# Peptides against a protein of PDB entry 6FBK: the designs that were tried, part 5

Target 1, 90 residues: chain A of PDB entry 6FBK
Amino acid sequence: EDTGVRVELAEEDHGRKSTIALRLWVEDPKKLKGKPKDNGAIEFTFDLEKETPDEVAQEMIESGFFHESDVKIVAKSIRDRVALIQWRRE

## One batch from the design tools (peptide; aimed at target 1 A41 F44)

Design b2_p28_6 (made by RFdiffusion4)
Pose (drawn by RFdiffusion4):
Structure b2_p28_6 (pose): chain A 83 residues (1-30, 38-90), chain P 28 residues (1-28)
Amino acid sequence: EDTGVRVELAEEDHGRKSTIALRLWVEDPKDNGAIEFTFDLEKETPDEVAQEMIESGFFHESDVKIVAKSIRDRVALIQWRRE
Amino acid sequence: SKPKREFKISLTPEQEEEEEEEEEEEEE
């Protein structure tokens, strides 16, 4: 399927960087803006950041697993491109 | 406890493209 939540890199991926800057926005919901944040790959969880975005007023409380996966896919996509 | 996370809010790519198109029309 599709999530409709786009999560992309914010800064050039340099490798061997334990923290990465990401940008999240929504195109299909099936603030209306971009959300930039940092993510620690070895420590922080996509679910943790998703909940913070919940507790910060971006999405609904039960819309957490969806946003957590969208971030997770980008983290996965970055690490696969990192081989 | 962990520090609070900081979120930066900005326009989406689509909104940035629409703003550029409006600026081009104003310049014309």

Design b2_p28_6_s1 (made by RFdiffusion4, then SolubleMPNN; from b2_p28_6, 21 letters changed)
Fold by OpenDDE base, seed 3:
Structure b2_p28_6_s1 (fold): chain B 90 residues (1-90), chain A 28 residues (1-28)
Amino acid sequence: as target 1 above (90 residues)
Amino acid sequence: ARPPRVFKVGPTPAQLAAAAAAAAAAAA
């Protein structure tokens, strides 16, 4: 499923630490219910062992980057990228 | 009690490419 939200590694992943740097941005705003706060890329760290995509997505909404109705879309985008990163580490 | 997450906003890859192209055009 194309969420219209892109999530990529903001750094090279050597698979040695549980914390990774991610970059998230809107590629297709038509897929979102609300208007995003910014058209730039949001950079943040994510702990693969302790954090969840839903928690981080909620924190982005609380920070005002996205509308509350888009939390699931944002969370899915993070989840899909994180799952891919974890799969590559195996 | 959880510290607020740090979010940094920067340019997207497409924005960086567009800026580079604009700079190259301005130098021509």
Scores: peptide ipSAE 0.584, ipTM 0.871, DockQ to the pose 0.928
OpenDDE base, seeds 1, 2, 4, 5: peptide ipSAE 0.582, 0.583, 0.582, 0.583; ipTM 0.870, 0.870, 0.870, 0.871

Design b2_p28_6_s4 (made by RFdiffusion4, then SolubleMPNN; from b2_p28_6, 16 letters changed)
Fold by OpenDDE base, seed 2:
Structure b2_p28_6_s4 (fold): chain B 90 residues (1-90), chain A 28 residues (1-28)
Amino acid sequence: as target 1 above (90 residues)
Amino acid sequence: MKPKRVFRVGPTPEQLRAAEELRRLAER
């Protein structure tokens, strides 16, 4: 499923650290229920071992980047990218 | 109180490409 939200590595991943830098932005706003606050890319770190996509997505909502109704779609976008990164590391 | 996560807002890859194109045009 295309969430309309893109998540990419903000740095090269050498598979050495549990923490990675990610960049998240809206590619298709029609997929979202609310209107995002910003049209830029949100950069953040994510700990592959200690953090969850839902947790980070919720923190983005609390920071006002997205509407609360879009927390799951944002979380899915992060989850999908994180899964790809983890699969690539194996 | 748990520390607030740090988020930084920057340009999207598309925005960067658009800006680079504008820069290239301005340098003519």
Scores: peptide ipSAE 0.572, ipTM 0.854, DockQ to the pose 0.883
OpenDDE base, seeds 1, 3, 4, 5: peptide ipSAE 0.570, 0.572, 0.571, 0.572; ipTM 0.852, 0.854, 0.853, 0.854

Design b2_p28_7_s1 (made by RFdiffusion4, then SolubleMPNN; its pose is not in this set)
Fold by OpenDDE base, seed 3:
Structure b2_p28_7_s1 (fold): chain B 90 residues (1-90), chain A 28 residues (1-28)
Amino acid sequence: as target 1 above (90 residues)
Amino acid sequence: SRRERIRKSLKVLSPEEAAAARAEAAAR
């Protein structure tokens, strides 16, 4: 499902590292309950073994990137991309 | 820890970099 939040690999994934670089931006603000501060994008690392999308999304909210009401949709966007990456590694 | 990784790795892309990322994604 279209979450309105786009998450993409910032690098080619050769399946060798447990940590990957991801890019994230709002593609459809209408899908969010809150309003993003700007139309920017962020790049961050994600540890496939140690981190969860919910924890990362929560930290993004605490950092002020998203409204607290959007934690689940942000987490879902990360989860969906991470799942796809993991499936491709199999 | 995650906090340490964020401190080291999280960056806000410039408008140009953000636009390039979106364009690349749209071209797939």
Scores: peptide ipSAE 0.535, ipTM 0.874, DockQ to the pose 0.744
OpenDDE base, seeds 1, 2, 4, 5: peptide ipSAE 0.512, 0.513, 0.513, 0.485; ipTM 0.863, 0.867, 0.867, 0.860

Design b2_p28_7_s2 (made by RFdiffusion4, then SolubleMPNN; its pose is not in this set)
Fold by OpenDDE base, seed 3:
Structure b2_p28_7_s2 (fold): chain B 90 residues (1-90), chain A 28 residues (1-28)
Amino acid sequence: as target 1 above (90 residues)
Amino acid sequence: SRRKRIRESLKVLSPEEAARARAEAAAR
């Protein structure tokens, strides 16, 4: 599904670390608010063992980067990329 | 904490960095 939110690796994944660097941007500028609205792209680390897409997405909403109504879309986009990364590690 | 790690790792890309990232994604 095309959520309009793109999430990719911001680094090469060698499968050695539990923490990965991710890059996120939104195709629809209307989904952005706050500082990321300027360029529509952010980078962040994600701990594959300790963090969840829902909690990270909620933190981003609370930080003012997305509207509350888009939390599940953001979480899904993160989840889909994380799942793909984990599958490739197997 | 998780919250601390997220906040410390969060980076809003500059216009140049964002443009480069989008160009890379489009070229894949």
Scores: peptide ipSAE 0.521, ipTM 0.852, DockQ to the pose 0.762
OpenDDE base, seeds 1, 2, 4, 5: peptide ipSAE 0.500, 0.503, 0.511, 0.496; ipTM 0.846, 0.850, 0.851, 0.848

## One batch from the design tools (peptide; aimed at target 1 E43 E51 E62)

Design b2_p29_1 (made by RFdiffusion4)
Pose (drawn by RFdiffusion4):
Parts: structure tokens; C-alpha cells; sequence
Structure b2_p29_1 (pose): chain A 83 residues (1-30, 38-90), chain P 29 residues (1-29)
């Protein structure tokens, strides 16, 4: 399927960087802006950041697993492109 | 003390997330 939540890199992916800057926004909901944050690959969880975005007023409380996966896909997509 | 520190770090993180919002047109440039 599709999530409709777009998560992309914020800074050039340099590799061997344990923290990455990401940008998240929504195009299909099936603040209305972009959300920039940092993510620690070996420590932080997509579900943890998703809940913070919940507790920060971006999405509904039960909309956490959806946003967590959207971040997770980008983290996965960055590491696969990292071989 | 450790629990208070964790709560303070979480509050700071939440504030950073609220301040990080940018117009989407600027991001797509």
C-alpha cells in the first residue's frame, strides 16, 4: 500500500553518521507543513519519534503506528542505500 | 533525579519538534 507520509533526508547523507536529519510532511491523510528533526539510527526508534510528534500536536494519538512506519521506511531506505 | 532529567530532555525534544515546522514550499525548493 501507501502511507501518504513523506519522510526524506534533510542533509546530504554522508555515511558513518549515527544521527541523521529528516524532513516529514503529509500529502494524503487517508500545521499543514514540513517537520524537520534528527534521528539516531542505532538508538532512537521510529515509534519513539512518532509518539513525540503525537505529543507535540502534529497527528492523532492513534495515528502513531502509521507515522512510525513512514519514518521507519526512510530509515530503512537510507540504510539499504548505505548497503 | 534520573527521571526528572529524562522528563526535561523529552520536553526539550517536544519543543524542538514544535519549532522545527517550516512552510512546505521552502522545503520543496
Amino acid sequence: EDTGVRVELAEEDHGRKSTIALRLWVEDPKDNGAIEFTFDLEKETPDEVAQEMIESGFFHESDVKIVAKSIRDRVALIQWRRE
Amino acid sequence: EEEEEEEEEREERLEELKESVKPLEEVKE

Design b2_p29_2 (made by RFdiffusion4)
Pose (drawn by RFdiffusion4):
Structure b2_p29_2 (pose): chain A 83 residues (1-30, 38-90), chain P 29 residues (1-29)
Amino acid sequence: EDTGVRVELAEEDHGRKSTIALRLWVEDPKDNGAIEFTFDLEKETPDEVAQEMIESGFFHESDVKIVAKSIRDRVALIQWRRE
Amino acid sequence: EEEEEEEELEEELKERLEEVREEREEEEE
C-alpha cells in the first residue's frame, strides 16, 4: 500500500552519522506544512518520534503507528542506500 | 516571499517539536 506521509532527508547524507535530519509532510491523509527534526538511528525509534509529533499537535493520537512507519521507511531507505 | 513564509513555518514547527522533546527529558530527570 501507501502511507501518504512523505519523509525525506533534510541534510546531505554523509554516512557514519549516528544522527540524521529529516523532513516530514503529508500529501494524502487517507498545520499543513513540513516538519524538520533529527533522528538517532541506533537509539531513537520511529514510534517514539511519531508519538512526540502526536504530543506536539501534528496528527491524531491513534494515527501514531502510521506516522511511525513512514519515518521507519525513510530510516530503512537511508540504511539500505547505505548498504 | 512565499519561500520565506514556508521557511518560517518550518522553523516554528521544528521548535515546537524540540520543546516536546525537552519537556520529556525534564520529566524523565

Design b2_p29_5 (made by RFdiffusion4)
Pose (drawn by RFdiffusion4):
Structure b2_p29_5 (pose): chain A 83 residues (1-30, 38-90), chain P 29 residues (1-29)
Amino acid sequence: EDTGVRVELAEEDHGRKSTIALRLWVEDPKDNGAIEFTFDLEKETPDEVAQEMIESGFFHESDVKIVAKSIRDRVALIQWRRE
Amino acid sequence: TVFDLREELKERLEEKREEEEEEEEEEEE
């Protein structure tokens, strides 16, 4: 399927960087802006960041697994491109 | 509209992680 939540890199992916800057926004919901944040690959969880975005007033409380996966896909996509 | 949470979100996640580690230590004691 599709999530409709776009999560992309914020800074050039340099590799061997345990923290990455990401940008998240929504195009299909099936603040209306971009959300920039940092993510620790070996420590932080997509579900943790998703909940913080919940507790920060971006999405609904039960919309956490959806946003967590959208971040997770980008983390996965960055590491696969990292071989 | 751009929302920059790079510092604040990192600090909140670090604080919540430290609290979870302290709770685990108290349970073990």

Design b2_p29_5_s2 (made by RFdiffusion4, then SolubleMPNN; from b2_p29_5, 12 letters changed)
Fold by OpenDDE base, seed 2:
Order: C-alpha cells, then sequence, then structure tokens
Structure b2_p29_5_s2 (fold): chain B 90 residues (1-90), chain A 29 residues (1-29)
C-alpha cells in the first residue's frame, strides 16, 4: 500500500547503536501541517530499545508535523522501516 | 539536520503556555 509516507535511514547503520537516524517525508505536501524545514523531510533519531513507532508518530502529531488522521500511517511507515533495519542487523 | 522530537515538543508546549499566561495577564490589566 502506497501510504504516501516514506521512511529511510538518514545515516549509514553500522548495527552498533540502539539509536538510528531516520528521514521521513510525505509524497503529498498537503499532509504536512507544519512548515517542513527541508523540502518536506523530517530527520529524527529513533531508539530501537526505548521508543515505539506509535509513540514517535503521536509525538509528531502533537508537534503539529502531521494531521491526527495520519498518525496510523506515520506509525506504520516508521514500524515497517524499523523492522527492516532490525532484520538487517540479525 | 536531525530533530529531537521531544525537545521540539517541549519548546512548543512552553511557548503555548507562555502565550496563554501573557493573555491572562493582559485580561487582568
Amino acid sequence: as target 1 above (90 residues)
Amino acid sequence: MVIDLREEMRERLERRRKEEEERRLEELL
């Protein structure tokens, strides 16, 4: 499903740290409620041990990056990328 | 630039609280 939200590594993952840098962007700029500082991409750190995709997505909504209706899409996009990163580390 | 979401949330909440407190102070004057 093309959620219109993409999440990728912002930095090379060496598999040594629980913390990773992620880049999130939306294909439809109308889904960004905030001023995207960098062409609609948000760069953020994610702790694989301490943070959940749902909590981070909720934080992005509360921060006004996205609409509340998109929280599940954002969370799913983060989760799917995090799962791929974890699988690659094994 | 990597954004710390927790820090940015805190700063936004603090700004809103300050703006609400300033409005309450102006309504009392």
Scores: peptide ipSAE 0.176, ipTM 0.585, DockQ to the pose 0.075
OpenDDE base, seeds 1, 3, 4, 5: peptide ipSAE 0.145, 0.174, 0.162, 0.154; ipTM 0.558, 0.574, 0.570, 0.561; seed 3 fails the geometry check

Design b2_p29_6 (made by RFdiffusion4)
Pose (drawn by RFdiffusion4):
Structure b2_p29_6 (pose): chain A 83 residues (1-30, 38-90), chain P 29 residues (1-29)
Amino acid sequence: EDTGVRVELAEEDHGRKSTIALRLWVEDPKDNGAIEFTFDLEKETPDEVAQEMIESGFFHESDVKIVAKSIRDRVALIQWRRE
Amino acid sequence: EEEEEEEEEREERREERLEELKEQREELE
């Protein structure tokens, strides 16, 4: 399927960087803006950041697993492109 | 002791991110 939540790199992916800057926004919901944040790959969880975005007023409380996966896909996509 | 320090660092990072996210929300509003 599709999530409709786009999560992309914010800064050029340099590799061997334990923290990455990401940008998240929504195009299909099935603040209406972009959300930039940092993510620690070896420590922080997509579900943790999703909940913070919940507790910060971006999405509904039960919409956490959806946003967590959207971030998770980008983290996965970055690491696969990191081989 | 090490586990407590890691928990405190995690809480600090979470608080900082929450502050930054609230600032971004206010800027977008």

Design b2_p29_7_s3 (made by RFdiffusion4, then SolubleMPNN; its pose is not in this set)
Fold by OpenDDE base, seed 2:
Structure b2_p29_7_s3 (fold): chain B 90 residues (1-90), chain A 29 residues (1-29)
Amino acid sequence: as target 1 above (90 residues)
Amino acid sequence: RTTKTFRVYDAEGRLVRTVVFDREARRAK
């Protein structure tokens, strides 16, 4: 499902660390209920072993980046990218 | 870690702010 939110690696992943750097931005704002305060990318680390997309998304909401009702779409965007990265690591 | 850092960039790729989410503070509430 195309969430309208894009998440990419902010660094090359060599599959050695449990933490990765991600960059997230809104590609299609129409798919969000709220209007993000920023029009650029949000960069953050993600611990593949300790963090979850839902928790990080919730923290983004509480930080004021997105509307509360968009927590799931943000979480899904992160989850989908993380899954791809994990699968790529084989 | 007790904090989560988010670096915010504008559409041009310039760093506009850094947001630190305090997990410990949230837990305390």
Scores: peptide ipSAE 0.761, ipTM 0.942, DockQ to the pose 0.912
OpenDDE base, seeds 1, 3, 4, 5: peptide ipSAE 0.735, 0.734, 0.735, 0.735; ipTM 0.931, 0.930, 0.931, 0.932

Design b2_p29_8 (made by RFdiffusion4)
Pose (drawn by RFdiffusion4):
Structure b2_p29_8 (pose): chain A 83 residues (1-30, 38-90), chain P 29 residues (1-29)
Amino acid sequence: EDTGVRVELAEEDHGRKSTIALRLWVEDPKDNGAIEFTFDLEKETPDEVAQEMIESGFFHESDVKIVAKSIRDRVALIQWRRE
Amino acid sequence: EVINFDEIREEMKEEKEEEEEEKEEEEEE
């Protein structure tokens, strides 16, 4: 399927960086802006950041698993491109 | 609109720490 939540790198991926800057926005919902944040790959969880974005007024409380996966896919996509 | 969420996360952590300190003070009273 598709999530409709786009999550992309914010800064050039340099490798061997335990923290990465990301940008999240929505194009299909099936603030209306971009959300930039940092993510620790070995420590922080996509579900943790998703909940914070919930507790910060970006999405609905039960819309957490959806946003958590969208972030998770980008983290996965970054690490697979990191081989 | 670009929203810097790291600053929001820091503010949320500071607010939670202040609320915990106030609860500790109330329990001590």

Design b2_p29_8_s3 (made by RFdiffusion4, then SolubleMPNN; from b2_p29_8, 11 letters changed)
Fold by OpenDDE base, seed 3:
Structure b2_p29_8_s3 (fold): chain B 90 residues (1-90), chain A 29 residues (1-29)
Amino acid sequence: as target 1 above (90 residues)
Amino acid sequence: MVIDFDKIREEMRKKREEEERRRREEEEE
């Protein structure tokens, strides 16, 4: 499902760490809170054992990167990527 | 441009913990 938010690995995953480096950006400029000039990629570490996509998405909303109404879209985009990464580790 | 969100969220967490601590101190006075 196209969420308009893209999440990818920022580094190669060797499956050895509980953490992964992710890169998130918005493909649909309507989903960005801010000016189109602020369309930067957001890089972050995600702990596969301790963090949830919803918590990370909420922190991004609180940081002003997205609208509050888009928290579930952001969380879903992170969740979907994390699920794919976890599936590849099994 | 790439934004280091790890730094941002660490600062946000520290701020939240400080605000929560101050609120508890004010409720105990």
Scores: peptide ipSAE 0.506, ipTM 0.828, DockQ to the pose 0.891
OpenDDE base, seeds 1, 2, 4, 5: peptide ipSAE 0.496, 0.502, 0.501, 0.503; ipTM 0.824, 0.828, 0.828, 0.829

## One batch from the design tools (peptide; aimed at target 1 E43 S63)

Design b2_p30_1 (made by RFdiffusion4)
Pose (drawn by RFdiffusion4):
Structure b2_p30_1 (pose): chain A 83 residues (1-30, 38-90), chain P 30 residues (1-30)
Amino acid sequence: EDTGVRVELAEEDHGRKSTIALRLWVEDPKDNGAIEFTFDLEKETPDEVAQEMIESGFFHESDVKIVAKSIRDRVALIQWRRE
Amino acid sequence: SLIFLEERKEEVEEEKEEEEEEEEEEEEEE
């Protein structure tokens, strides 16, 4: 399927960087803006950041697994492109 | 619009601290 939550890199992916800057926004919901944050690949969880975005007033409380996966896909996409 | 998550967390924490202080003042007045 599709999530409709777009998560992309914020800074050029340099590799061997344990923290990455990401940008998240929504195009299909099935603040209305972009959300920029940092993510630690070896430590932080997509679910943890999703909850913070919940507790920060971006999405609904039960909409956490959806946003957590959208971040997770981007983390996965960046590491697969990192071979 | 670009939104920085760290700044939004700080604002939300400040707003919660202010609400807790106001609730404590109301309890003292009661």

Design b2_p30_1_s1 (made by RFdiffusion4, then SolubleMPNN; from b2_p30_1, 8 letters changed)
Fold by OpenDDE base, seed 5:
Structure b2_p30_1_s1 (fold): chain B 90 residues (1-90), chain A 30 residues (1-30)
Amino acid sequence: as target 1 above (90 residues)
Amino acid sequence: PVYNLEELKEEKEEEEREEEEEEEEEEEEE
């Protein structure tokens, strides 16, 4: 399912840290809150042991970057990328 | 532009604090 949100590693993952650096950007500009943010992206750290995609997505919504209605879409995009990263570490 | 989530959170917390301080000042003046 195309969420219109892209999440990638912001750094090379050597599989040693519990935290990873991620970069999230919107492929569908309609997902951005407010005025169009051309090439807008968010960099963030994600703790694989302590954080959840829903929590991080909620923080992004609260910061005003996304619409409240898109929290689940953002969370799904983070979750899918995190799951892929975890799979690669095994 | 590339934003940092921690910076965005800090900015939001600062804005909320400033709004709370302004509201408290307005309530004290009434």
Scores: peptide ipSAE 0.368, ipTM 0.755, DockQ to the pose 0.861
OpenDDE base, seeds 1, 2, 3, 4: peptide ipSAE 0.318, 0.360, 0.339, 0.368; ipTM 0.706, 0.746, 0.723, 0.754

Design b2_p30_1_s4 (made by RFdiffusion4, then SolubleMPNN; from b2_p30_1, 10 letters changed)
Fold by OpenDDE base, seed 5:
Structure b2_p30_1_s4 (fold): chain B 90 residues (1-90), chain A 30 residues (1-30)
Amino acid sequence: as target 1 above (90 residues)
Amino acid sequence: PIYNLEKLKEEKEKEEEEEEKEEEEEEEEE
């Protein structure tokens, strides 16, 4: 499903660390109910062992990057990317 | 622009601490 939110690696993943650097931005604003302040991206670290996509998405909403209504879309986009990264590590 | 989540969290925490401090000061002046 195209969430309209894009998540990519912000660094090369060598599969050695439990943490990964990610970059997230709105690819299709029509899929979002929220209004980001601009078309910028947000960079963040994700701990594969300790964090969940929902928790990180909530932090982005609380930080004012997205509206609360978009939390599930953001979380799904992070989850999908993380799953692909984990699959590539195997 | 590229934003950093840690910076955004730090800014939000600072704002909350300032608001909490202002509320405490207002309560002490009443």
Scores: peptide ipSAE 0.353, ipTM 0.728, DockQ to the pose 0.863
OpenDDE base, seeds 1, 2, 3, 4: peptide ipSAE 0.349, 0.352, 0.347, 0.350; ipTM 0.727, 0.728, 0.726, 0.730

Design b2_p30_2 (made by RFdiffusion4)
Pose (drawn by RFdiffusion4):
Structure b2_p30_2 (pose): chain A 83 residues (1-30, 38-90), chain P 30 residues (1-30)
Amino acid sequence: EDTGVRVELAEEDHGRKSTIALRLWVEDPKDNGAIEFTFDLEKETPDEVAQEMIESGFFHESDVKIVAKSIRDRVALIQWRRE
Amino acid sequence: EEEEEEEEEEEEEEEEEREEELEERFKVKK
């Protein structure tokens, strides 16, 4: 399927960087803006950041697993492109 | 009643600190 939540890199991916800057926004919901944040790959969880975005007023409380996966896919996509 | 009011104030402070931390972490562009 599709999530409709786009999560992309914010800064050039340099490799061997334990923290990465990401940008999240929504195009299909099936603040209306872009959310930039940092993510620690070896420590932080996509579910943890998703909940913070919940507790910060971006999405609904039960819409956490959906946003957590959208971030998780980008983290996965960055590490697969990192081989 | 005074102890309950103090606990409520502490909780409001903690919520404000949490909101500040979250605003510092997430940069929103409209």

Design b2_p30_2_s2 (made by RFdiffusion4, then SolubleMPNN; from b2_p30_2, 15 letters changed)
Fold by OpenDDE base, seed 2:
Structure b2_p30_2_s2 (fold): chain B 90 residues (1-90), chain A 30 residues (1-30)
Amino acid sequence: as target 1 above (90 residues)
Amino acid sequence: MEEERRKEEEERKKKEEEKKRLKEKFKVIK
């Protein structure tokens, strides 16, 4: 399912760390209920052991990047990317 | 009144600390 939010590795994943650098941006703003104010990318570290996509998505909303109604869309985008990264580490 | 002012100040401080934490966590690339 196309969330309209893209998440990619911001750095090469060597599979050695529990943390990964991610880059997130809006590819299709029409998929969001809110109107993103910025068309930039958000770079952040994600801890595969300690953090959840839902918590990080909520923090992005609290930061004002997304509307509260889009938490599940953002969380899904992070979750789907993290799942692919984890799958590639196996 | 004084206890309420203290609670509001503590809440303001927590909100400012959280805002700082989130600003450091998420780097905007333009």
Scores: peptide ipSAE 0.610, ipTM 0.904, DockQ to the pose 0.892
OpenDDE base, seeds 1, 3, 4, 5: peptide ipSAE 0.609, 0.606, 0.610, 0.604; ipTM 0.903, 0.903, 0.904, 0.900

Design b2_p30_3_s1 (made by RFdiffusion4, then SolubleMPNN; its pose is not in this set)
Fold by OpenDDE base, seed 2:
Structure b2_p30_3_s1 (fold): chain B 90 residues (1-90), chain A 30 residues (1-30)
Amino acid sequence: as target 1 above (90 residues)
Amino acid sequence: SAAEAARRAELLKLLEENKKKLEAHRKKKK
């Protein structure tokens, strides 16, 4: 599914640590809360062992980046990227 | 180009600022 949210590695993944740096940006400005120029991109750490996409997405909502109605879309985008990263590690 | 470099710099700045906001929220919750 094309969520309109893009998530990529912000660093090269050598598969050695459980914490990775991710970069997220939204191609659809309507999915951004407040000023699109301020909320359109975020870099963040993600602990592959301790964190979940849903929790991180919720944190982003609480921080005011996105509308609450898009939390599952954001979570899905993170999940899909994380799954791909984990797949490549194997 | 200079314009492209400026755009990249602004994006990186935005990323970092928003990173700080998110991390501040995370720390507050802990």
Scores: peptide ipSAE 0.523, ipTM 0.841, DockQ to the pose 0.529
OpenDDE base, seeds 1, 3, 4, 5: peptide ipSAE 0.516, 0.518, 0.510, 0.515; ipTM 0.837, 0.839, 0.835, 0.837

Design b2_p30_3_s3 (made by RFdiffusion4, then SolubleMPNN; its pose is not in this set)
Fold by OpenDDE base, seed 2:
Structure b2_p30_3_s3 (fold): chain B 90 residues (1-90), chain A 30 residues (1-30)
Amino acid sequence: as target 1 above (90 residues)
Amino acid sequence: SAEEAARRARLLEKLAENKAKLEAHRKKKK
C-alpha cells in the first residue's frame, strides 16, 4: 500500500546493531487525512528490539509532526520499512 | 518530477530541527 509516506535508512545497515537510523518524510500529502504541515523530514533512531512503529508514530503525533488521524498511516510506513530491513538481515 | 524533487529538498532542510524535536520529546517522555 502506498501510504504517501516514505521511510528510508539514514545510514547503512550492516545488521550488527539493534538500533537503526531512519528518515521519514511525506512524499504524497494527498494520502494523509490531516492537512499537510510542512514539517520536513524526520530522522530518528529505531530500536528493532524495544520499539514499535505505533509507539514511534505516536511520538511523532505528540511532537506535532502529523495529525492524530494519520498515526496508523505513519506507523504502517515505519513498519513496512522495518519489516523490509529485518527481512534483509535474514 | 522537478516539483517533487524540490519538495523533497525542502523537507530535508528541516531534518536536523525535526530530529532534535522528536528526540527531545522522546527523552522527556522517558
Scores: peptide ipSAE 0.490, ipTM 0.815, DockQ to the pose 0.822
OpenDDE base, seeds 1, 3, 4, 5: peptide ipSAE 0.321, 0.469, 0.471, 0.317; ipTM 0.745, 0.810, 0.804, 0.741

Design b2_p30_3_s4 (made by RFdiffusion4, then SolubleMPNN; its pose is not in this set)
Fold by OpenDDE base, seed 5:
Parts: structure tokens; C-alpha cells; sequence
Structure b2_p30_3_s4 (fold): chain B 90 residues (1-90), chain A 30 residues (1-30)
């Protein structure tokens, strides 16, 4: 599903670490319920063993990047990318 | 393609600052 939020690897994944570097940005703001600020891209580390997409999405909202109503769409975007990365590691 | 590249460049200019902002919040919570 096209969430309008794009998540990509910020660095090459060699499949050796439990952490990955991701980059997230809004590609289609019309898909969001809230109006995102002109934040550009967000880079962040995601621990595949300790963190969840929902927790990270909530942190982004608390940091003011997204509206509260968009937590699930942001989390889904992260989850979908992480799933693809995990599948590629197999 | 050129417009997409220009947009990508602008996105990357803010990425580090936004990373620091998110990390500062995460560190406060930990």
C-alpha cells in the first residue's frame, strides 16, 4: 500500500547488525490526515530486536514531525520497509 | 529526473538535524 510516506535505507545493509539506518520523508502529503511541517527527511537508527515501528512512529509524533492521527500510517511505512529488509536478509 | 534529484538534495540537507532532534527526544525518554 502506498502510504505517501517513503522509508529507505540510509546506509547499505550488510545483514550483520541488529540495527539499521533508515531515512523517512513525506512523498505524498495528501495521504496524511495532518499537515506535516516542512521537515524534510528524518534519519534514524532502528534496532530490529528492541524497537517497534509503532514506538518509533510515536517518538516522531512527540518530536513534532507528524500529527497524532498519522501514527499508524507512519508506523506502517516503517514496518513495511523493515519487513522488506528482513526478507532480503533471508 | 533533475527535479527529483534537486528534491532529494534538499531532503538530505535536513536529515541530520532531524536525526538529532529525534535522538534528543529518545535519549530523554531512556
Amino acid sequence: as target 1 above (90 residues)
Amino acid sequence: AAAEEARRARLLETAAANRARLEAHREKRR
Scores: peptide ipSAE 0.443, ipTM 0.814, DockQ to the pose 0.878
OpenDDE base, seeds 1, 2, 3, 4: peptide ipSAE 0.440, 0.437, 0.442, 0.440; ipTM 0.810, 0.811, 0.810, 0.817

Design b2_p30_6 (made by RFdiffusion4)
Pose (drawn by RFdiffusion4):
Structure b2_p30_6 (pose): chain A 83 residues (1-30, 38-90), chain P 30 residues (1-30)
Amino acid sequence: EDTGVRVELAEEDHGRKSTIALRLWVEDPKDNGAIEFTFDLEKETPDEVAQEMIESGFFHESDVKIVAKSIRDRVALIQWRRE
Amino acid sequence: TLREETLEEAREKKEEEEEEEEEEEEEEEE
């Protein structure tokens, strides 16, 4: 399927960086802006950040697993491109 | 950190919007 939540890199991926800057926004919901944040790959969880975005007023409380996966896919996509 | 700053700014804006909506409801009731 598709999530409709786009999560992309914010800074050039340099490798061997335990923290990465990400940008998240929505194009299909099936603040209306971009959300930039940092993510620790070995420590922080996509579900943890998703909940924070919940507790910060971006999405609904039960919309957490959806946003968590969208971030997770990007983390996965960055590590696969990291081989 | 960028994460903390972005989240704090978003919570401040949300609080401000809730306060404005409460003030508008009070004015309509008056």

